# Ledger of designs, part 126: peptides against a protein of PDB entry 3B8E

Target 1, 230 residues: chain A of PDB entry 3B8E
Amino acid sequence: PFLIFIIANIPLPLGTVTILCIDLGTDMVPAISLAYEQAESDIMKRQPRNPKTDKLVNEQLISMAYGQIGMIQALGGFFTYFVILAENGFLPIHLLGLRVNWDDRWINDVEDSYGQQWTYEQRKIVEFTCHTPFFVTIVVVQWADLVICKTRRNSVFQQGMKNKILIFGLFEETALAAFLSYCPGMGVALRMYPLKPTWWFCAFPYSLLIFVYDEVRKLIIRRRPGGWVE

## One batch from the design tools (peptide; made by RFdiffusion4, then SolubleMPNN)

Design b1_p20_2_s3 (from b1_p20_2, 13 letters changed)
Fold by OpenDDE base, seed 1:
Structure b1_p20_2_s3 (fold): chain B 230 residues (1-230), chain A 20 residues (1-20)
Amino acid sequence: as target 1 above (230 residues)
Amino acid sequence: EEKEKKIKEKLKKLLEELKK
């Protein structure tokens, strides 16, 4: 998110505090929950790793976990960001290069895409209004990520949802997202203004996309063992 | 993963050949 922020010079879509809430609040418990996930039915049938040749962490696993899924998460977040700003009069194309003027407190006449002038305070309210939905979008997308990451080859439907800790993690991150989204004072404390409940659904297409993507990937792996996807 | 396994196997063979 910050790279796009810097490159595109757009208003900050996700605050540092919000990022910390994602990393520490929403990622930690789910990540721990994965440690308690039941072993994939085929993992236990695999031969032990060769300690001389096998790295502890597979580069492909890293690429899948941080690359592909992370990209979809970012896209989901930015989509939500652009939708909110567009609803407030700032079309995506208008946001390009706007950061300098956006962040300048002495400029109180920044125009939106419709010629409406926005004070610094108004702009910051809109910016902070984006933080919460962006965060929530990441959380909702992480639901799919967490669920799909419990297995490497098996479908979620095959492995099931037996891990109560995983389920708890999903509820915890959701509860945290709800708390940050609706608790009074979060706008001031965390620069996360309350969001409309409808914004939770903005992320669902991306969550579904990740889920479908991974299920298709796993299906290909199962049907074509030794393929390029594995 | 299977592709990686094949690559590792090839690398292992190459390393074994180089030790010879």
Scores: peptide ipSAE 0.012, ipTM 0.213, DockQ to the pose 0.007; fails the geometry check
Fold by OpenDDE base, seed 4:
Structure b1_p20_2_s3 (fold): chain B 230 residues (1-230), chain A 20 residues (1-20)
Amino acid sequence: as target 1 above (230 residues)
Amino acid sequence: EEKEKKIKEKLKKLLEELKK
């Protein structure tokens, strides 16, 4: 998200503190949970592959898969960001290049897509209104990512949800997201304004997309063992 | 690269839908 912020020169979609909350709060517990995940039932039964040829291909494919999932996560966050800004009069095309004027406190007449002028304070309220939904969107999409990461080849339905630590991680992320979204004072402390409950649903299509993508990927791997999708 | 392209195209479509 920060890279797109720089490249597109749009208003900051996610605050630095919120990014830190994602990195520390939503990535650590899941990573720990994955370390305690039970080995995939078929992985334990597979003969050792040639460690020189099969590891490199597998690592590349895993890295590509995670990269793709990360892109879907980012897209979910940005979608939510653009929706909120559009609802407040700033269409996505108008946001391109707007950052410099947006962040200038001395410019109090920044026009939206409809010619309405926005003061610095008004713009910052809208910006901070985007931070919480963006964060929540990432968290909700991370649920899907965590669940799919449990297995390499088997469907989530085949492996099951036996890892209590993973479930705890999902709960912790959700609780953190709720706390940051609804706790009084977070608007001042973290620049995260309270989230309308409806915005939680903006992430669900992307979570579903990740699930479908991963299940299809795994299905292809199962049907074509040794294929380029492994 | 093709997937990135598809994602970018999908994003563009979503952005266009938001303009309506």
Scores: peptide ipSAE 0.000, ipTM 0.133, DockQ to the pose 0.033
Fold by OpenDDE base, seed 3:
Structure b1_p20_2_s3 (fold): chain B 230 residues (1-230), chain A 20 residues (1-20)
Amino acid sequence: as target 1 above (230 residues)
Amino acid sequence: EEKEKKIKEKLKKLLEELKK
């Protein structure tokens, strides 16, 4: 999000403090939980990999898959960001290059896509209104990411949800997201204004997309062992 | 992890520059 903020010169979609909350709060416990996941039921049925030949291809493919998931996650956040700004009169095309004027306190007549002038204070309210939904979107998408990361080949339905620590991680990140979204004072402290509960559901299509993507990927791997998707 | 650390350090520097 921050890289796109700099490159595209758009208003800041996600605050730096919010990014830190993701890195320290919502990502750490789930990541630890994956270390306690039970081995895939078929792991003992696989022949030992040749460490010289089989490692490099698999690491690249895993890296690409995680890169793709990360892109889908970012797209979900940016979708939410653009929807909120569009609802407030700023179409996505109008946001390109707008940051310089957006962040200038002396410019109080920044026009939206409809010719409405926005004061600095009004612009910052809209910006901070985007932070919370963007954050929540990331968390909701992380649910799917965490669940799919349990296995490399087996479907989640085959592996099941036996890892209690993973379930705890999902609960913890959700509770943190709810706390940051609804606790009084977060707007001042973290630049995260309160979220309408309906915005939690806006992220679900992206979580579903990641889930479906990974299940399809795993299905392809099961049908074509040793293929380029593995 | 090392790449993530480098990215975090770059982000931190950029943030410090923006606060100025």
Scores: peptide ipSAE 0.000, ipTM 0.194, DockQ to the pose 0.018
Fold by OpenDDE base, seed 5:
Structure b1_p20_2_s3 (fold): chain B 230 residues (1-230), chain A 20 residues (1-20)
Amino acid sequence: as target 1 above (230 residues)
Amino acid sequence: EEKEKKIKEKLKKLLEELKK
């Protein structure tokens, strides 16, 4: 998100506070929960990996897959960001290069895409309103990430949802996201203004996309063991 | 950096309260 922020020179879509909440709050407990996941049912049926060739290739492919998933997460967050700004009169094209004027406290007449003038305070309210749904989008997408990370090869439907600690992790990250989004005073304390509950659903297509992508990937791996997708 | 440190401390406190 920061790279796009710098390159496109758009208003900040994700604040430092929200990043810290993701890193410390929403990622840690789910990651620990994966340590208690049951071993894949096929682990004993796999041929011994060649320690010289198969380790390096598999690590690169895993890294690439996680990189792609991270890109889909970012796209989901940015989609939500652009929709909210568009609903407030700022079309995506108009946001390009706007950051300099947006962040200037002395400019109180920044025009939106429809010619409406926005004060510095009004602009910052809209910006901070975008931070919350971006954060929530990441959390909702992380549900899919956590579920798909249960296995490397088996479908989630084959592995099932037997890990109670994982379910607790999903609940914890969701509860934390809801608390940070709707608790009174979070707008002042953390610059996270509350959003309409309907905005949680904006992330669901991206969560589903990640889930489908990973299930298809795993299906290909099962059908073509030793292919470029492992 | 000082603001970031204060935010990190507040967040840590909030997380500790939530774990309780």
Scores: peptide ipSAE 0.000, ipTM 0.171, DockQ to the pose 0.016

Design b1_p20_2_s4 (from b1_p20_2, 11 letters changed)
Fold by OpenDDE base, seed 4:
Structure b1_p20_2_s4 (fold): chain B 230 residues (1-230), chain A 20 residues (1-20)
Amino acid sequence: as target 1 above (230 residues)
Amino acid sequence: EEREKEIKEKLEKLLKELEE
């Protein structure tokens, strides 16, 4: 999100506080829960990693985490961001290069895509109304990410959802997201304004996309062992 | 004009919710 903010010079889609809430709040318990996942049924049939030649973090893992899944997650967040701004009169094309004027408190006549002028205070309200839905979108996408991380090769349908700690993690991150989104005072304290419940559904297509993509990937791995997607 | 009106009404609602 921050890279696109710099490159495209758009209004800040996700605040630093919301990023910290993701990294420290919503990611920690789910990540720990993966340590309690049951072994894949075929794990003992696999050769052990050679510690001298095989890196723990290889190019394939980086490509999958950041280049594929991370990109889909980012697209989900930005989709929500652009929808909210479009609903408030700012079309995506109009946001390009707008950051400088958007963040200038002395410019009170920034025009939207429909010629409406926005004061600095009004713009900041709209910006902060994007932070919470973006955050929630990331959490909803993380549901799919957490589920797909259960296995490397086996389908989630083959592995099942038997890890109670993982299920607890999904509820915990969701409850935390709801708390941060709807608790009184969060708008002032964290610049996270309340969102309409409908915004939770904006991420669902992307969560489904991640899930389907990973299941297809795993299916390819099972059918073609030794492929570059492994 | 209709879109401008909708945006204005939405903004007024948001401002009112922040003042409460």
Scores: peptide ipSAE 0.000, ipTM 0.258, DockQ to the pose 0.048
Fold by OpenDDE base, seed 1:
Structure b1_p20_2_s4 (fold): chain B 230 residues (1-230), chain A 20 residues (1-20)
Amino acid sequence: as target 1 above (230 residues)
Amino acid sequence: EEREKEIKEKLEKLLKELEE
């Protein structure tokens, strides 16, 4: 998200505070919960990693984590961002290169796509209004990400949801996301303005997409071991 | 028009919160 912010010179889609809330809040407990996950049924049948030849982090893992899943997550966030800004009169094409004027507090007549002028304060309000649904979108997508991370090869349906700590983590991150989104004072304290409950559903297609994508990937791995998708 | 009104009301509320 931050790279697109810089490259496209668009208004900031996700604030630093919201990033910290993800990293220190919503991601921490779920990530710890994975340490308590039961081993895959076939893990002991796999050959151990050769420490001399096999890198701990390989190109396939980087491609999967950052190039595929991470991009789907980002797309979900940007979708909600662009829709909210479009509803407020700023079409995606109009946002390109707008950041400089958007962030200039001395310019109080920035026009939207319909010729409406926006003050600096009004622009910052709509910007901060985008941060919350972007954050929530990431959390909703992380549900799928956490679930798919339970296994490398087996389907989630084969592994099951037996890890109670992981289930607790999913509830905790959701509860925290709801708290940060709707608790009075969070707009002032964290610049996280309340979102319409309907915005939670905007993330669901992307969460489902990740889940389906990974299940298909795992199916391919099971049928063709040692493929490039592993 | 209703959405514009809702957005305006939300903006006004947020502006008030920013002024505090």
Scores: peptide ipSAE 0.006, ipTM 0.347, DockQ to the pose 0.043
Fold by OpenDDE base, seed 5:
Structure b1_p20_2_s4 (fold): chain B 230 residues (1-230), chain A 20 residues (1-20)
Amino acid sequence: as target 1 above (230 residues)
Amino acid sequence: EEREKEIKEKLEKLLKELEE
């Protein structure tokens, strides 16, 4: 998000506070829950990792986490961001280069795509209105990310959802996201304005995409061991 | 709710520390 913010000079899509809420709030308990996941059924049939040649963190893991799954997460967030701004009169093409004037408190006549003028206060309300749905989009996509992380090779349908701590983590992160989104005073304290409940559903296609993508990847690995996707 | 409150208080504290 910040790279696109800098390169495209668009209004800030995700605030520092929302990032901290993800890292410290919604991601911690789910991540810990993976330590309690049952081993894959074939783990004892695999050769042990060679500590001299096999890195714990390899290029494939980095590519999956940041290059593939992380990209789909970012696309989901940005989709939500652009839709909200478009509904408020700012088309995506108009946002390019707008940051300088957007963040200037002395400019109170920034025009939208339809020629409507926006005060600094109005612009900041719209910006902060984008932060909460972006955050919620990340949380909804994290549901799929957490579920796919249960296994490396086996399907989630083969592994099942028996880890009660993981299920608790999914509810905890969702409850926290709802609390941060709808609790009175969060707009003032955290600059997180409430979102329409319908915005939660905007992330579901991306969550499903991650799940389907990873299940297809795992299916390919099972059918063709030693492939580049392993 | 209590855990949400604790997390909120921790976040508010961290935010204050960052503004400082």
Scores: peptide ipSAE 0.000, ipTM 0.182, DockQ to the pose 0.017
Fold by OpenDDE base, seed 3:
Structure b1_p20_2_s4 (fold): chain B 230 residues (1-230), chain A 20 residues (1-20)
Amino acid sequence: as target 1 above (230 residues)
Amino acid sequence: EEREKEIKEKLEKLLKELEE
């Protein structure tokens, strides 16, 4: 989100503080929970990794994490961002290059896509209105990401949901997201304005997409061992 | 405001280091 903010010069889609809340709050407990996951049923049939030749983090893992799942997560967040701005009169094409004027306190006549002029204060309200839904979208997508990370090859349906710490992590990140979204004063403290409950559901298609995508990927791996998809 | 800017710059640097 921050890279696109800089490169495309769009209004800030996700605040720095909200990013920290993701990294330190919503991601930490779920990530730790994966260390307590039960081994896959076929793990003892796999040869030990050669530490000299086999990288722990390989190109396939980077491609999966950043190139596939991370891109779907980003698309979900940006979809929410663009919808909110469009509802407020700013079409996606109009946002390109707008950041300089958007963040200028002395410009109080920034025009939207319909010729309406926006004061600095009005623009910042709209910007901060985007932060919370974007954040919540990431959290909702992380549910699917956490679940798919339970296994390398087996389906989630084969592995099951027996890891109580992982279940706790899902509840913890959800509770934290709800707290940050609805607790009074968060708008001032974190620049996260209150979220309409309906926005939680906007992320569900992306979570489902990640889940289905990974299950299909794992199915392909099981049917064609040693493929590039592994 | 200057302190807020310094904190933001430090946080941005830390975030960049965490993303690397």
Scores: peptide ipSAE 0.000, ipTM 0.197, DockQ to the pose 0.018

Design b1_p20_3_s1 (from b1_p20_3, 12 letters changed)
Fold by OpenDDE base, seed 2:
Structure b1_p20_3_s1 (fold): chain B 230 residues (1-230), chain A 20 residues (1-20)
Amino acid sequence: as target 1 above (230 residues)
Amino acid sequence: LERFKKIREERRKRREEEER
């Protein structure tokens, strides 16, 4: 997200504090829940046929899969960001190169795509309004990530939701997202303004995409054992 | 997109006329 902000010179989609909340708040509890799930997962039960080569291949493939999931997560966040800005009059093409004028407090006549003039204060309200939905989008996408990480090869429907710790992790992550989104003072402390409940649904297509992607991946692994998708 | 381009071009022309 920060690299795209620098390269495209768009308004900042995520504040530093929001990034820290993702990295430390939303990723830590899920990671702990997944550590417990791995004991029940087929991932640890399968001895490598060749401990040297199969371990390296599996680690590379897992890294690639997580890298791809991370890209889909980022795309989901940016989609939500662009939707919010578009609803406020800023089309994605208009945001390119706008950062310099956007962040300048002395420029109070920044035009949107419809040529409405925006004061610095109004622009910052819209920017901070994007932070919360972006964060929530990441959380909603992480629901799918947690669910898919339960199994390496088996469908989620085959393995079922037996791990109470995973379920607890999903609720804790959601509760944290709700707290950070709606608790008084979070706008000042975290630059995360409250969002309408409807924005939670903006991420659902991306969560579904991750779920479908992983189920297809697992299906391919089951049909072609030893393929490059493992 | 074409409507937005047209609105943007019309405003650019107006600014160029106001700066002259």
Scores: peptide ipSAE 0.016, ipTM 0.458, DockQ to the pose 0.062
Fold by OpenDDE base, seed 5:
Parts: structure tokens; C-alpha cells; sequence
Structure b1_p20_3_s1 (fold): chain B 230 residues (1-230), chain A 20 residues (1-20)
């Protein structure tokens, strides 16, 4: 997200505080839950496979899959960002190169795509209004990511939702997202303005996309053992 | 979109009135 912000010179799509809340708050318990589930699955998968060759290939594939999932997460966040700004009069094309004027406190006449002038304060309110939905979009997409990470080869429907720690992680990240989005004073303290409940649903297509993508990937792996997708 | 077009048109009219 930060790289696109620098390259495109767009208004800041995700605040530093929201990034910290994702990395330290919402991702920590899910990551721990996956570590426990991997330990359980690896204990069951202790068939005597050659430990040197099979580990390296599996790590590369996991890293590639997580990289692809991370790209879909970023796309979901940016989609939410562009929709919010477009609803406030800033079309995506108009945002390119706008950062310099957007962040200037002395420029109070920044025009939107429709010729509406925006004060510095109004622009910052809109910017911070994007941060919370972007954060929530990531959390909603992480639901799918966490669920798909339960299995390396089997469908989620085959393994089921037996991991209580993972279920707890999903509730915790959702509760944290709700707290940060709706708690009074978060706008002042964290620059996270309250989110309309409708924005939670904006991420659902991306969560579904991740889920379908991973299930298709796993299906291909099961049908063609030893392919480049393993 | 229509709301923003209306706001733009109202601002244009105000500028044209201030320039007269």
C-alpha cells in the first residue's frame, strides 16, 4: 500500500496507525492460530518424507501463495479507497499526482473531479475516512485468508472448522476492528473515523475471490500431484 | 454525480454573480 502511495502520489490510503493495528493486533492471533494448526497437521503428516527436498519446495509455494493472497488483499483495500474518494467527488484519475496539493495546509481550494473546492480540513477528514474502511476491508479479507490457510492440500470443507483457536482469532480480529471503527474518540486518538456498516460488505467479493482461488489451487494440486502449483 | 454537478453549477453561478 505504501509503495503505491509513493509511486502514484495519491492521498494516503492507509494510515500508519491502521497498519500497526493490522500487523500487531489483527494478524498476531491468527498467525499464532496457524502455527498451532500447522503443528497439529505436521504431527499427523509425519510420514517419513525426505525432510530436505520436501521442506524447501513447500516453503516456496507457501510464500508464493501468500504473496498472491497479499496482492488480492491490497487490491481490495485500494478498491474501497477509490470508491470512497469517488463518492466524495475524487475520481481515481484525478488522484494521480494530487498528494502534493492534498497535503499542503495553505492550499484550501483543491478542486475535485467536479470542480468542488476542498479545504485542507475537509480533505483530511475524507482521507481519514478512507483509513477505517481500508482497515476493515483487510480484516474481512483476512477471514478468508485465515480459513484457507488451515489446509495446504485438502479443501476447507474436508477439514472443517475444528480449530477453536482459529475461531477465537476470527472473533478477536473482528472485535478489534469493530472497536477501532466505532469506539468514541478513535477519530481524535487514532484518526479513524466511524465506518458505515455497508463498508463491511464491500470487501466480501474479495474474500470470496480468495476463497475460490485457493480452493481451485488446492483442487489442481490434488488432481496433479507434483505440478508447479505444489 | 448529479449532486456534484449541481454544486458545481451553483458555484459557477455564484462566481458569475460576483464578477458582475
Amino acid sequence: as target 1 above (230 residues)
Amino acid sequence: LERFKKIREERRKRREEEER
Scores: peptide ipSAE 0.017, ipTM 0.449, DockQ to the pose 0.126
Fold by OpenDDE base, seed 1:
Structure b1_p20_3_s1 (fold): chain B 230 residues (1-230), chain A 20 residues (1-20)
Amino acid sequence: as target 1 above (230 residues)
Amino acid sequence: LERFKKIREERRKRREEEER
């Protein structure tokens, strides 16, 4: 997200506070849940038959899988961001290069795609209105990520939802997202404005995409052992 | 979208005329 912000010179899609809430709040319990689930999964119990080749292959595969999942997560967040800004009159093409004028507090007549002028305060309100949906989008996409990380090769449907820590992690992330989105004072304290309930559903296609992608990947791995997709 | 593009272009031209 931050790289696209720099490269495209768009308004900030995700605030520093929301990043901290993701890293410290939403990612901590899931990371712990994954650590416990990895210990429970027979993957950690299988001694690598060939420690050098199997470790290198697994590290490359994990790196590629996490990289791909991270890209889909970012795409989900940016999709939500662009939809909200487009609903407020800023089309994606118009946002390119707009950052300089957007962040300038002395410019109170920044035009949207429809010729409406926006004050600095109005622009910051719409920017901060994007931060909460972006955060919620990440949480919803992380549900799929947590579920898919439960199994390395088996379908999620084969192992089921037996990990209580994973379920607790999903609940904690959702509760934190709801708290940050709807608790009074979060707009002032964290610059996270309240989210319309409809925006929670904006991430669902991407969550489903991650889930389908991982199930297809796992299916390919099961059918073609030793492929580059492993 | 074409109507809004036209409005934007007209406003841009007016600003360029006011700056001259």
Scores: peptide ipSAE 0.019, ipTM 0.464, DockQ to the pose 0.064
Fold by OpenDDE base, seed 4:
Structure b1_p20_3_s1 (fold): chain B 230 residues (1-230), chain A 20 residues (1-20)
Amino acid sequence: as target 1 above (230 residues)
Amino acid sequence: LERFKKIREERRKRREEEER
């Protein structure tokens, strides 16, 4: 997100505080839950395979899968960002190169795509209004990521939702997202303005996309054991 | 996109006419 902000010179889609809340708040409990599930699965599957070659291949796959999932997560966040800005009069094409004028406090006549003038304060309100939905979009997409990471090879439908720690992680990150989105004072403290409930649904297509993508990937792995996708 | 460009150009022309 920050790289696109620099390259495209768009208004900041995600604040530093929201990034910290994602990295430290929402990702920590899920990561712990996955670590416990991996430990439990590895205890059950002690077949003596060659630990050096199988670990390296598995690490490369995990890295590629996480990279692809991370790109889909970023696309989901940016989609939400562009929808919010478009609803406020800023079309995606108009945002390109707008950053310099957007962040200038002395320019109070920044025009939107419809020729409406925006003061610096109004622009910052819209920017901070994007932060919360972007954050929530990441959380909703992370639900799918957590569910898919539960299994390396098996379908989620085959393994089911047996991990109570994973379920707890999903509730915790959702509760944190709700707290940050709706608690009084978060707009001042974290620059996260209250979220309309409708924005929670904006991420669902991307969550579904990740889920479908991973199920297809796992299906390919099951059909072609020992392929380059393993 | 072409429709939005046209609307933007028309509004710009109107402002340039109001400033003259």
Scores: peptide ipSAE 0.017, ipTM 0.425, DockQ to the pose 0.078; fails the geometry check

